Peptides against a protein of PDB entry 3V4L. Designs and how they scored, part 221

Target 1, 386 residues: chain A of PDB entry 3V4L
Amino acid sequence: GQPLAKDKVALLIGNMSYWEHPKLKAPLVDVYELTNLLRQLDFKVVSLLDLTEYEMCNAVDEFLLLLDKGVYGLLYYAGHGYENFGNSFMVPVDAPNPYRSENCLCVQNILKLMQEKETGLNVFLLDMCRKRNDYDDTIPILDALKVTANIVFGYATCQGAEAFEIQHSGLANGIFMKFLKDRLLEDKKITVLLDEVAEDMGKCHLTKGRQALEIRSSLSEKRALTDPVQGAPCSAEALVRNLQWAKAHELPESMCLKFQCGVHIQLGFAAEFSNVMIIYTSIVHKPPEIIMCDAYVTDFPLDLDIDPKHANKGTPEETGSYLVSKDLPKHCLYTRLSSLQKLKEHLIFTVCLSYQYSGLEDTVEEKQEVNVGKPLIAKLDMHRGL

## One batch from the design tools (peptide; made by RFdiffusion4, then SolubleMPNN)

Design b2_p22_5_s1 (from b2_p22_5, 8 letters changed)
Fold by OpenDDE base, seed 3:
Structure b2_p22_5_s1 (fold): chain B 386 residues (1-386), chain A 22 residues (1-22)
Amino acid sequence: as target 1 above (386 residues)
Amino acid sequence: EETVILQSTDGSTQEEIPLSSL
């Protein structure tokens, strides 16, 4: 019969905004595109941008809580990285320069922990450079991996080589994701799918002799990303997994705010990523005596590090939200919260209505405080140890 | 001619290439 997954879970990490290293652009688009494709494949997807070392560790721990016997686990990483002694290291955004293994996440350690969960399939997609880090002479002493015959690595590049992105018109795409996305939905054994992606990448003249997909696999069974999820959740563990994922993806409900002047505002929320949310405000009712009115959001928690100059934009694109713009209502003011993992408390902020009456020169303001609880990934308390 | 940037994910390599090369 066709193989069945007990469930399908993916963690996608895209690191771009490095403190001490060159900034990247491709991880934004690549994580978003891969998230949408994996959702079409019935994966439970956690998508995270710009994680610190501590946040990456907690994201991996929360991902491992979603894994169990016969679950398909997929880890995607796009960002800086290196390979020493056959071990792959993902570099957090707060990593020092030079970074070392003590500042980074070892993929083979994550694989060990996934094998302890008795997963049905372990897929690693690593969109990072694989050069040796000469500043790190640490030989990782890894415990012996179990022989599970269910492991697939797709490396965006070969050992000792770079992975590349193409930047155009302020956007970028990884070369790996450019070819992976065209085949990811195919009902093929995952190693066959990746081999076809390798052939397609091999035709790219830009990366010829610089980047080549490497596939490392022990996968003995015909497993595909298209394999159906086995039935309704029958176990208490499956219910807990579904609830934990749902908790991490719960958006605030849209609200209708009523001001004393008779203006009504719709306050809405959209997820770009599990840690990135767009807030939008729209005027849904205006009394005829009010000639102009705008609804601004302000007074955000300080832990979110929101610059007011980047809030309340007339377009999603002016916030940096190019990907979700098409799915947002038009004629709003838009604010992007890009660091929801940092939120320790409830998201409380102020909606400020600025308006003018016909025949009065003075602008009037009304304010309303809004509490939306902990949105998205903020419900997981990724900072519980800080 | 419109150009694009080919950049390595470690930022060590950056090349300006013609858009006609995509």
Scores: peptide ipSAE 0.337, ipTM 0.878, DockQ to the pose 0.841
Fold by OpenDDE base, seed 5:
Structure b2_p22_5_s1 (fold): chain B 386 residues (1-386), chain A 22 residues (1-22)
Amino acid sequence: as target 1 above (386 residues)
Amino acid sequence: EETVILQSTDGSTQEEIPLSSL
């Protein structure tokens, strides 16, 4: 029969906004497009941008809690990285310059923990450079991996080589994702799919002789990303997994705020990523005696580091939201919360209505506090040390 | 001609390429 997955879970990390290292652009588009494709494949996807070391560790730990016997696990990473002695290191955005193994996440350590879960398939997609870091003399004493036949690595490049992206003003993929996305929905064994992606990427004139996809696999079974999820969750672990995933994807409900002047504001929420939310406001009713009115969001929790200069924009694009702008209501004010993983408490903020009456020169202000709880990834309490 | 930068994801290599090459 066709293989069945007990469930399918993916963690996608895109690091771009490095503090001490060159900025990237492709991980934004790559994580977004891969998220949409994996959702079409019935994956439970957590998508995260710009994580610190601590935030990456917690994201991986939460992902490992979703893994169980016969579950398909996929980890995608796009960002800075290196490879020492066959160990792959993912570089967090807060990593020092130079970075070392103690500042980074070792993929082989994650693999060891995934092997303990008796997963049906483990896929690592590593969209990073694989050069040696000469500033890291650490030889990781990795415990011997279990002999398993369910692991697939897709490395965007060869050992000691670079992975590339296009630094354009427009939206562009990294070289690996440019070819991966066109085949990802194909009903093929994952190693056959990646081999076809390697052949397609090998025709790219931009990276010919510089970047080549490497596939490392122990996969002895015909497993595909298209393999159907086994029917209704019958185990307590499957129910817990579904609840954990649902928490990380729950948006606040849309609200209608009523002010004393009789103005009504619609407040809405949209997810760009698991840690990135757009707030939008619109005036849905205005009394005729009010000639002008504007509704601003303000007084955000300090943990979110929201610059007021980037809040309350007339377009999603002015907030840095280029991907979900088509799905948003028009004629709103937009605010992008890009660091929801930093939220320790409830998201409490103020909606400020500024308005003017006909025949009065003075502006009047009314304020209403809004508590929307913990949105999206903030429900996982990524700040609680275990 | 409009150009773009091909960059390595470690930032160690940058190359200016024609936009027509995409």
Scores: peptide ipSAE 0.494, ipTM 0.930, DockQ to the pose 0.815
Fold by OpenDDE base, seed 2:
Structure b2_p22_5_s1 (fold): chain B 386 residues (1-386), chain A 22 residues (1-22)
Amino acid sequence: as target 1 above (386 residues)
Amino acid sequence: EETVILQSTDGSTQEEIPLSSL
């Protein structure tokens, strides 16, 4: 029969806003497009941008809690990285310059932990450079991997080579994702699918002599990303996994705020990523006596590091939200919360209505505090222990 | 001709390429 997955879970990490290293652009688009494709494949997807070392460790730990016997696990990473002695290191955004293995996450350590979960398939898609880091001569003593015959690595590039992105003014994929996205939905063994992606990339003149996809696999079975999830969650563990994922993806409900002046505001929420949310406000009712009114959000928790200059924009794009702007209502004020993983408490903020009556020169303000609980990834409490 | 930068994801290599090459 066709192989069945007990469940399908993906962790996607895109690091671009490095503190001490060159900034990237492609991880934004690549994580977003891959999220949408994997959702069409019935994956439970956690998508995270711009993680520190501590936040990456916690994201991996939470991902490992979603893994169990016969579950398909997929890890995608786009960002800075290196390969020393056959070990792949993912570089967090807070990594020093130069970075070392002690500042980075070793993919082979994650693979070891995935093998302990008795997963049905382990897929790693590593969109990072594989050059040696000459500032790190540490030979990690890794425990020997188990022989599980269910591992697939898709490396965006060859050993000792670079992976590339296109620095355009518009939205562009990294070179690996440009080709991967066209094949990802195909009902093929994952190693055959990646081989076709390698052939497509090999025809591109941009990558010729610079970047080539490497496939490393122990996969003995005909497993595909299209493999159906085994029917209704029959185990307590499957119910727990479904609940854990659902918690990490719960948006606040849209609210209708009513002010004393008779203005009604719609407050809405949209997920761009598991750690990135757009808040939007719109005036849905205005008394005729009020000539002008605007609804601003303010007084965010300090943990979110929200610059007021970047809040309350007339377009999603002015907040840096280019991907979900088509799905958002028009004629709102928009605020992007890009670091929901940092939220220790409930998301409490103020909605401030500024308005003017016909024939009065002075602006009037009314304020309402809003508590929306812990949105999205903030429910996983990724800061437990800091 | 409009150009774009092809950049390595470690930032160590940058090459200016024609936009027509995309």
Scores: peptide ipSAE 0.436, ipTM 0.911, DockQ to the pose 0.782
Fold by OpenDDE base, seed 1:
Structure b2_p22_5_s1 (fold): chain B 386 residues (1-386), chain A 22 residues (1-22)
Amino acid sequence: as target 1 above (386 residues)
Amino acid sequence: EETVILQSTDGSTQEEIPLSSL
């Protein structure tokens, strides 16, 4: 019979905004598009951008809590990386220059922990370079992996080679995701699907002789990403997994704020990623005696590192939100919160209404504090231990 | 011709390519 997944869980990490390394662009688009595809495949997806070492460790730990016997686990990573002695290292955004294994996450250590969960399938999609790091002489002594016959690695490139992206003024995929996305929904054994992606990528003239997809697999069964989830969650662990995932994706409810001047503001929220939320404000009612009014958001928690220069924009794109702009209401002011994993407390902020009366030159301000609790990934308390 | 940058995901290789090559 067709294999059944007990559940399907994916962690997607896209690191772009490196502190001490060249910035990337493709991981933004790649994580977003892959999230949408995996959701169509009934995956519970956690999508995270720009994680520090500590935040990446916690994201992996929370992902491992979602894994259990017969669950399909998928880890995607796009960012800086290297390979020493057959061990793959994912580089956090706060990694020093040069980075070393002590500053990075070893994928084979994550695989070991996934094997302890008795997962039904383990898929790693590694969109990173696989060159040797000559600044890291550490030879990881890894414990012998269990023979689980359920592991698939899709490497965006071959050993000792680079993975590429196209940096344009527009949004573009990395080379790996460009070809992967076209086949990801196919009802094929995951190794067959990746082999077809390798053939398609092998026709790319831009990366010919520089990048080639490598598949490493012990998968003995015909398992696909399309394999149906086994019916209603009957275990306590499945209920906990569903609740944890739901918490990580719970948006604040839309609010109607009423000011003393009689202006009414709609405050709304949208998720771009599990750690990235757009706040938008719109004037829904204005008294006729008020000629101009704008609703700004301010006084965010310091942990979010919100630059006021990038807040309260007339378009989502001016905030750096290019992907969800089509799904947002028009004629708002937009603010992008890109680091919700840093939020230790409730998200409390101020809505400031600035307005002018007809025949008065002076602007008037009214303020309301808003508490929206812990939005999205902030509910997982990924900062526990700081 | 309009150009784009082909960049490695470790930033070690950067190549300017024609936009018509996409």
Scores: peptide ipSAE 0.487, ipTM 0.928, DockQ to the pose 0.832

Design b2_p22_5_s2 (from b2_p22_5, 8 letters changed)
Fold by OpenDDE base, seed 2:
Structure b2_p22_5_s2 (fold): chain B 386 residues (1-386), chain A 22 residues (1-22)
Amino acid sequence: as target 1 above (386 residues)
Amino acid sequence: METVILQSTDGSTQEEIPLSSL
């Protein structure tokens, strides 16, 4: 019979906004497009941008809690990385220059922990460079991996080679994702699918002699990303997993705020990623005696590092949100919260209404405090260890 | 001719390429 997944879980990490290293662009688009494709494949997807070392460790720990016997686990990473002695290291955004293994996450350590969960399939998609880091001569003493015939690595490039992105003014994929996205929905054994992606990449003149996909697999079974999830969650563990994922993806409910002047504001929320949310405000009712009114959000928790200069924009794109702008209501003010993993408390903020009456020169202000609880990934309390 | 930069994801290599090469 066709293999069945007990469940399907993916962690996608895109690191771009490095503190001490060159900034990237492709991971934004790559994580977003891969999230949408994996959702069509019935994956529970956690998508995270710009994680510190500590935040990456916690994201991996939370991902491992979603894994169990016969679950399909997929880890995607796009960002800086290196390979020393056959070990792959993912570089967090706060990594020093030069970075070392002590500042990075070892993928083979994550694989060891996934093997302890007795997963049905382990897929690693590593969209990073595989060059040696000459500043790190540390030979990691890794524990011996268990012999499991369920591991697939898709490396965006060969050992000792670079992975590439296109630095354009527009949105562009990394080279690996450009080819992966066209085949990801195909009902094929995952190693066959990746081999076809390798052939497509090999036809591209840009990658010729620079980047080639490498597949490393122990997968003995005909498992595909299209394999159906086993029906209703039959175990307590499957119910817990479903609830944990649902908590990490719960948006605040849209609110209608009523001000004393009779203005009504719609406050709405949209997820761009598991740690990135857009707040939008719109005036839905205005008394005729009010000639001008604007509704803006302010007084965010300090942990979110919200710059007021980047808040309350007339377009989603002016906030840095280029991907979800088509799904958002038009004619709002938009604010992007890009670091929800840093939120320790409830998201409390102020909605301010500034307005003017016909025949009065002075502007009037009204304020309402809004508590939306812990949105999205902030429900996982990724900071509980600090 | 419009150009773009092909950049490695570690920032160590940058190459200017024609936009028509995409």
Scores: peptide ipSAE 0.409, ipTM 0.900, DockQ to the pose 0.795
Fold by OpenDDE base, seed 1:
Structure b2_p22_5_s2 (fold): chain B 386 residues (1-386), chain A 22 residues (1-22)
Amino acid sequence: as target 1 above (386 residues)
Amino acid sequence: METVILQSTDGSTQEEIPLSSL
């Protein structure tokens, strides 16, 4: 019979906004598009952008808590990376220059931990460079991996080579995701699917002789990303997994705020990623004596590093939100919270209504504090241990 | 002619390419 997955869980990490390294663009689009495709494949997807070393470790730990016997686990990473002695290192955004193995996450260590969970399938999709880091002389002594015959690596490039993105004024995929996305929904053994992606990428004249997809597999069974999830969650572990995933994707409820002047605003929330939320405000009622009014959000928790210059924009795109703008209501002010993994407390912020009465030159302000609890990934308490 | 940058994901290689090459 066709293999059944007990469940399907994916962690997608896109690192772009490096502190000490060149910034990337493709991971934003790649993580977003891959999230939407994996959701169509009934994956529980956690999608995270711009993680520090500590945040990446915690994201992996939380992902490993979602893994269990017969679960399909998929890890995607797009960002800086290197390969020393056949070990792949994912580079966090806070990594020093030069980075070393002690500043990075070793993929083979994650694989070891995934094998301990008795997973049904382990897929790694690594959209990073595989050049040697000559500043890291560490030879990791990895324990012998178990023979689980259920591992697939899709490397965006071959050993010692670079992976590429196209930087334009618009949004573009990395070269790997450009070809992967066209085949990802196909009902094929994952190694066959990746081999077809490799053939398609091999026709790309831009990266010919520079980037080639490499497949490393021990997968002995015909397993596909399309394999159906086994029926209703009947185990306590499956219920916990479903609850943890649901918590990481729970948006605050939309609010109607009423001000003393008689203005009513709608406050709404949208998820771009598991750690990225858009707040939007709109005026839904205005007394006729008020000629102008705007509803701004301010006084965010300091841990979120919200620059007021990028808040309260007339378009989602002006906040850096290019992907979900079509799904947002029009005629709002928009604010993008891009670091929800840093939130230690409840998300408390101020809604400030600025307005003007007809025949008065002075602007009036009214303020209301809003507590929305822990939105999205902030419910997982990824800061536990700081 | 509009150009784009082909960049490695470690930022070590950058090449200007014609937009018409996409």
Scores: peptide ipSAE 0.458, ipTM 0.917, DockQ to the pose 0.842
Fold by OpenDDE base, seed 3:
Structure b2_p22_5_s2 (fold): chain B 386 residues (1-386), chain A 22 residues (1-22)
Amino acid sequence: as target 1 above (386 residues)
Amino acid sequence: METVILQSTDGSTQEEIPLSSL
């Protein structure tokens, strides 16, 4: 019969805003595009940008809680990385310069933990450089992997080589994602799909002799990313997994705020990533005596590090939200919360209505506090250990 | 001519290339 997945779970990490390393751009678009494709494949996708070491560890732990016997697990990483002695290291945004294995996440350690979950398929897609880190002489003593015959690595580049991105008009795409996205929905064994991606990349004149896809696999079965999920959750563990994923993807409900002046504000929320949310405000009712009014969001939790200069923009693009802008309502003020993983408490903020009456020169302000609970990934309390 | 930047994800290699090369 066709292979069945008990469930399908993906963790996508895109690190760009490094503290001590060159900033990247491609992970933004690459994580977003891959998220949309994997959702079409019935994956439960957690998508995270710009994680610290601690946040990456917690994201992996939460991902491992979603894994169980016969579940398909996919880990995608785009960012800085290195390979020492056949071990792949993902570099967090807070990693020192130079970074070492002690500051990084070892992919083979994650694979070991996935094998302990008795997963049906383990896919790693690593969009990072695979150069040796000459500042790290640590030989990781890894325990011997179990012979599970269900492992696939797709490396964006070969060992000792660079992975590339193309930057244009302020956006970038990884070369690997450029070719992967065109084939990812194909009903093929995952190793055959990746081999076709490797052939397509091999025709790219820009990266010829610089970047080549490497496939490393022990996959003995004909498993595909298109393999159907087994029907209704028959186990308590499957129900818990579904609830855990749903918890990480719950947006606040849209609110209608009423001010004393008679102005009504619509407050709305949109997810760009599991840790990135857009807040938008619009005037839905205005008394005729009020000639001008705007609804600003202010007084955010300090843990979110929101610069007021980047809040309350007239377009989503002015917030840095280039990907979801088409799906947002027009004629709002927009604010992008890009670090929801840092939120320790409920998201409480102020909606400030600034308005002017006809025939008065002075602006009037009314304020209303809003509590939206813990949105998206903030429900997982990724900082409870700090 | 419009140009794009090809860069490595470690920042070690950067190349300005014509947009017509994509």
Scores: peptide ipSAE 0.331, ipTM 0.872, DockQ to the pose 0.833
Fold by OpenDDE base, seed 5:
Structure b2_p22_5_s2 (fold): chain B 386 residues (1-386), chain A 22 residues (1-22)
Amino acid sequence: as target 1 above (386 residues)
Amino acid sequence: METVILQSTDGSTQEEIPLSSL
């Protein structure tokens, strides 16, 4: 029979906005497109952009809590990285220059912890450079990995080589994701799928002799990303996993705010990523005596580091939201919250209505405080050290 | 001619390429 997954869980990390290193562009599109494809494959996907070391550690720990016997686990990373002595290091956005192993996440340590969960399949997709970091001479004493036949590594490049992206003014994939996305939905053994991606990428003239996909696998079974999830969750652990995932994906409900002047505002929420939410406001009713009327969101928690200059835009694109703009209501004001992982408390903010009456020169303001609880990834309390 | 930058994901290599090469 076709193999069955007990469940399917994916963590996707895209680091772009480095503090002390060159900025990337592709991880935005790559994480978004891969999220949509993995959702079509019935994966529970957590998608995170621009994580610090601490935030990456917590995201990995929360991902490991979702893993269990016969679960399919997929970790994707796009960002800066290096490889020393066969150990792959993912570089957080807050990593110093030069970065070292103590500032980075070791993939082989994550693999060790995944092997303890008796997972049905472990897939690592590492879209990063694999050059040696000469500033890090640390040889990690990795404990011996268990002999398991369920691991697949897809490295975007060979050992000692670079991975590439295309920096365009538009949206573009990294080279690895450009080819991976075209095959990811195919009902093939994951190592066969990745081998076909390697052949397709090997035809790319841009990266010929610079980047080549490397596949490392112990996978002795015919496991595919298309393998169906087993039916209704029968275990307490499966219920907990489903609840944890549901918490990380729960949007606030849309609200209708009524002001004393008789103006009604629709407040809505959309997820771009697990840590990125768009707030949008629209005037749904205005009394005829009110000639001008604008609704702004303000007074956000300081932990979110929201610049008011980037809030309340007339288009999603002006907020930096290019991917979900087609699915958003039109004729709103838009605000992008890009760091929901930093939210310690409830998301409380003010909706400010500014308006003018016919025949009065003075603007009137009314304000309402809105509490939407902890949206999306903020429900996982990634700030609580275990 | 419109160009794009092919960049390594460590930022160590950058190459200007024609947009028609995509």
Scores: peptide ipSAE 0.445, ipTM 0.912, DockQ to the pose 0.822

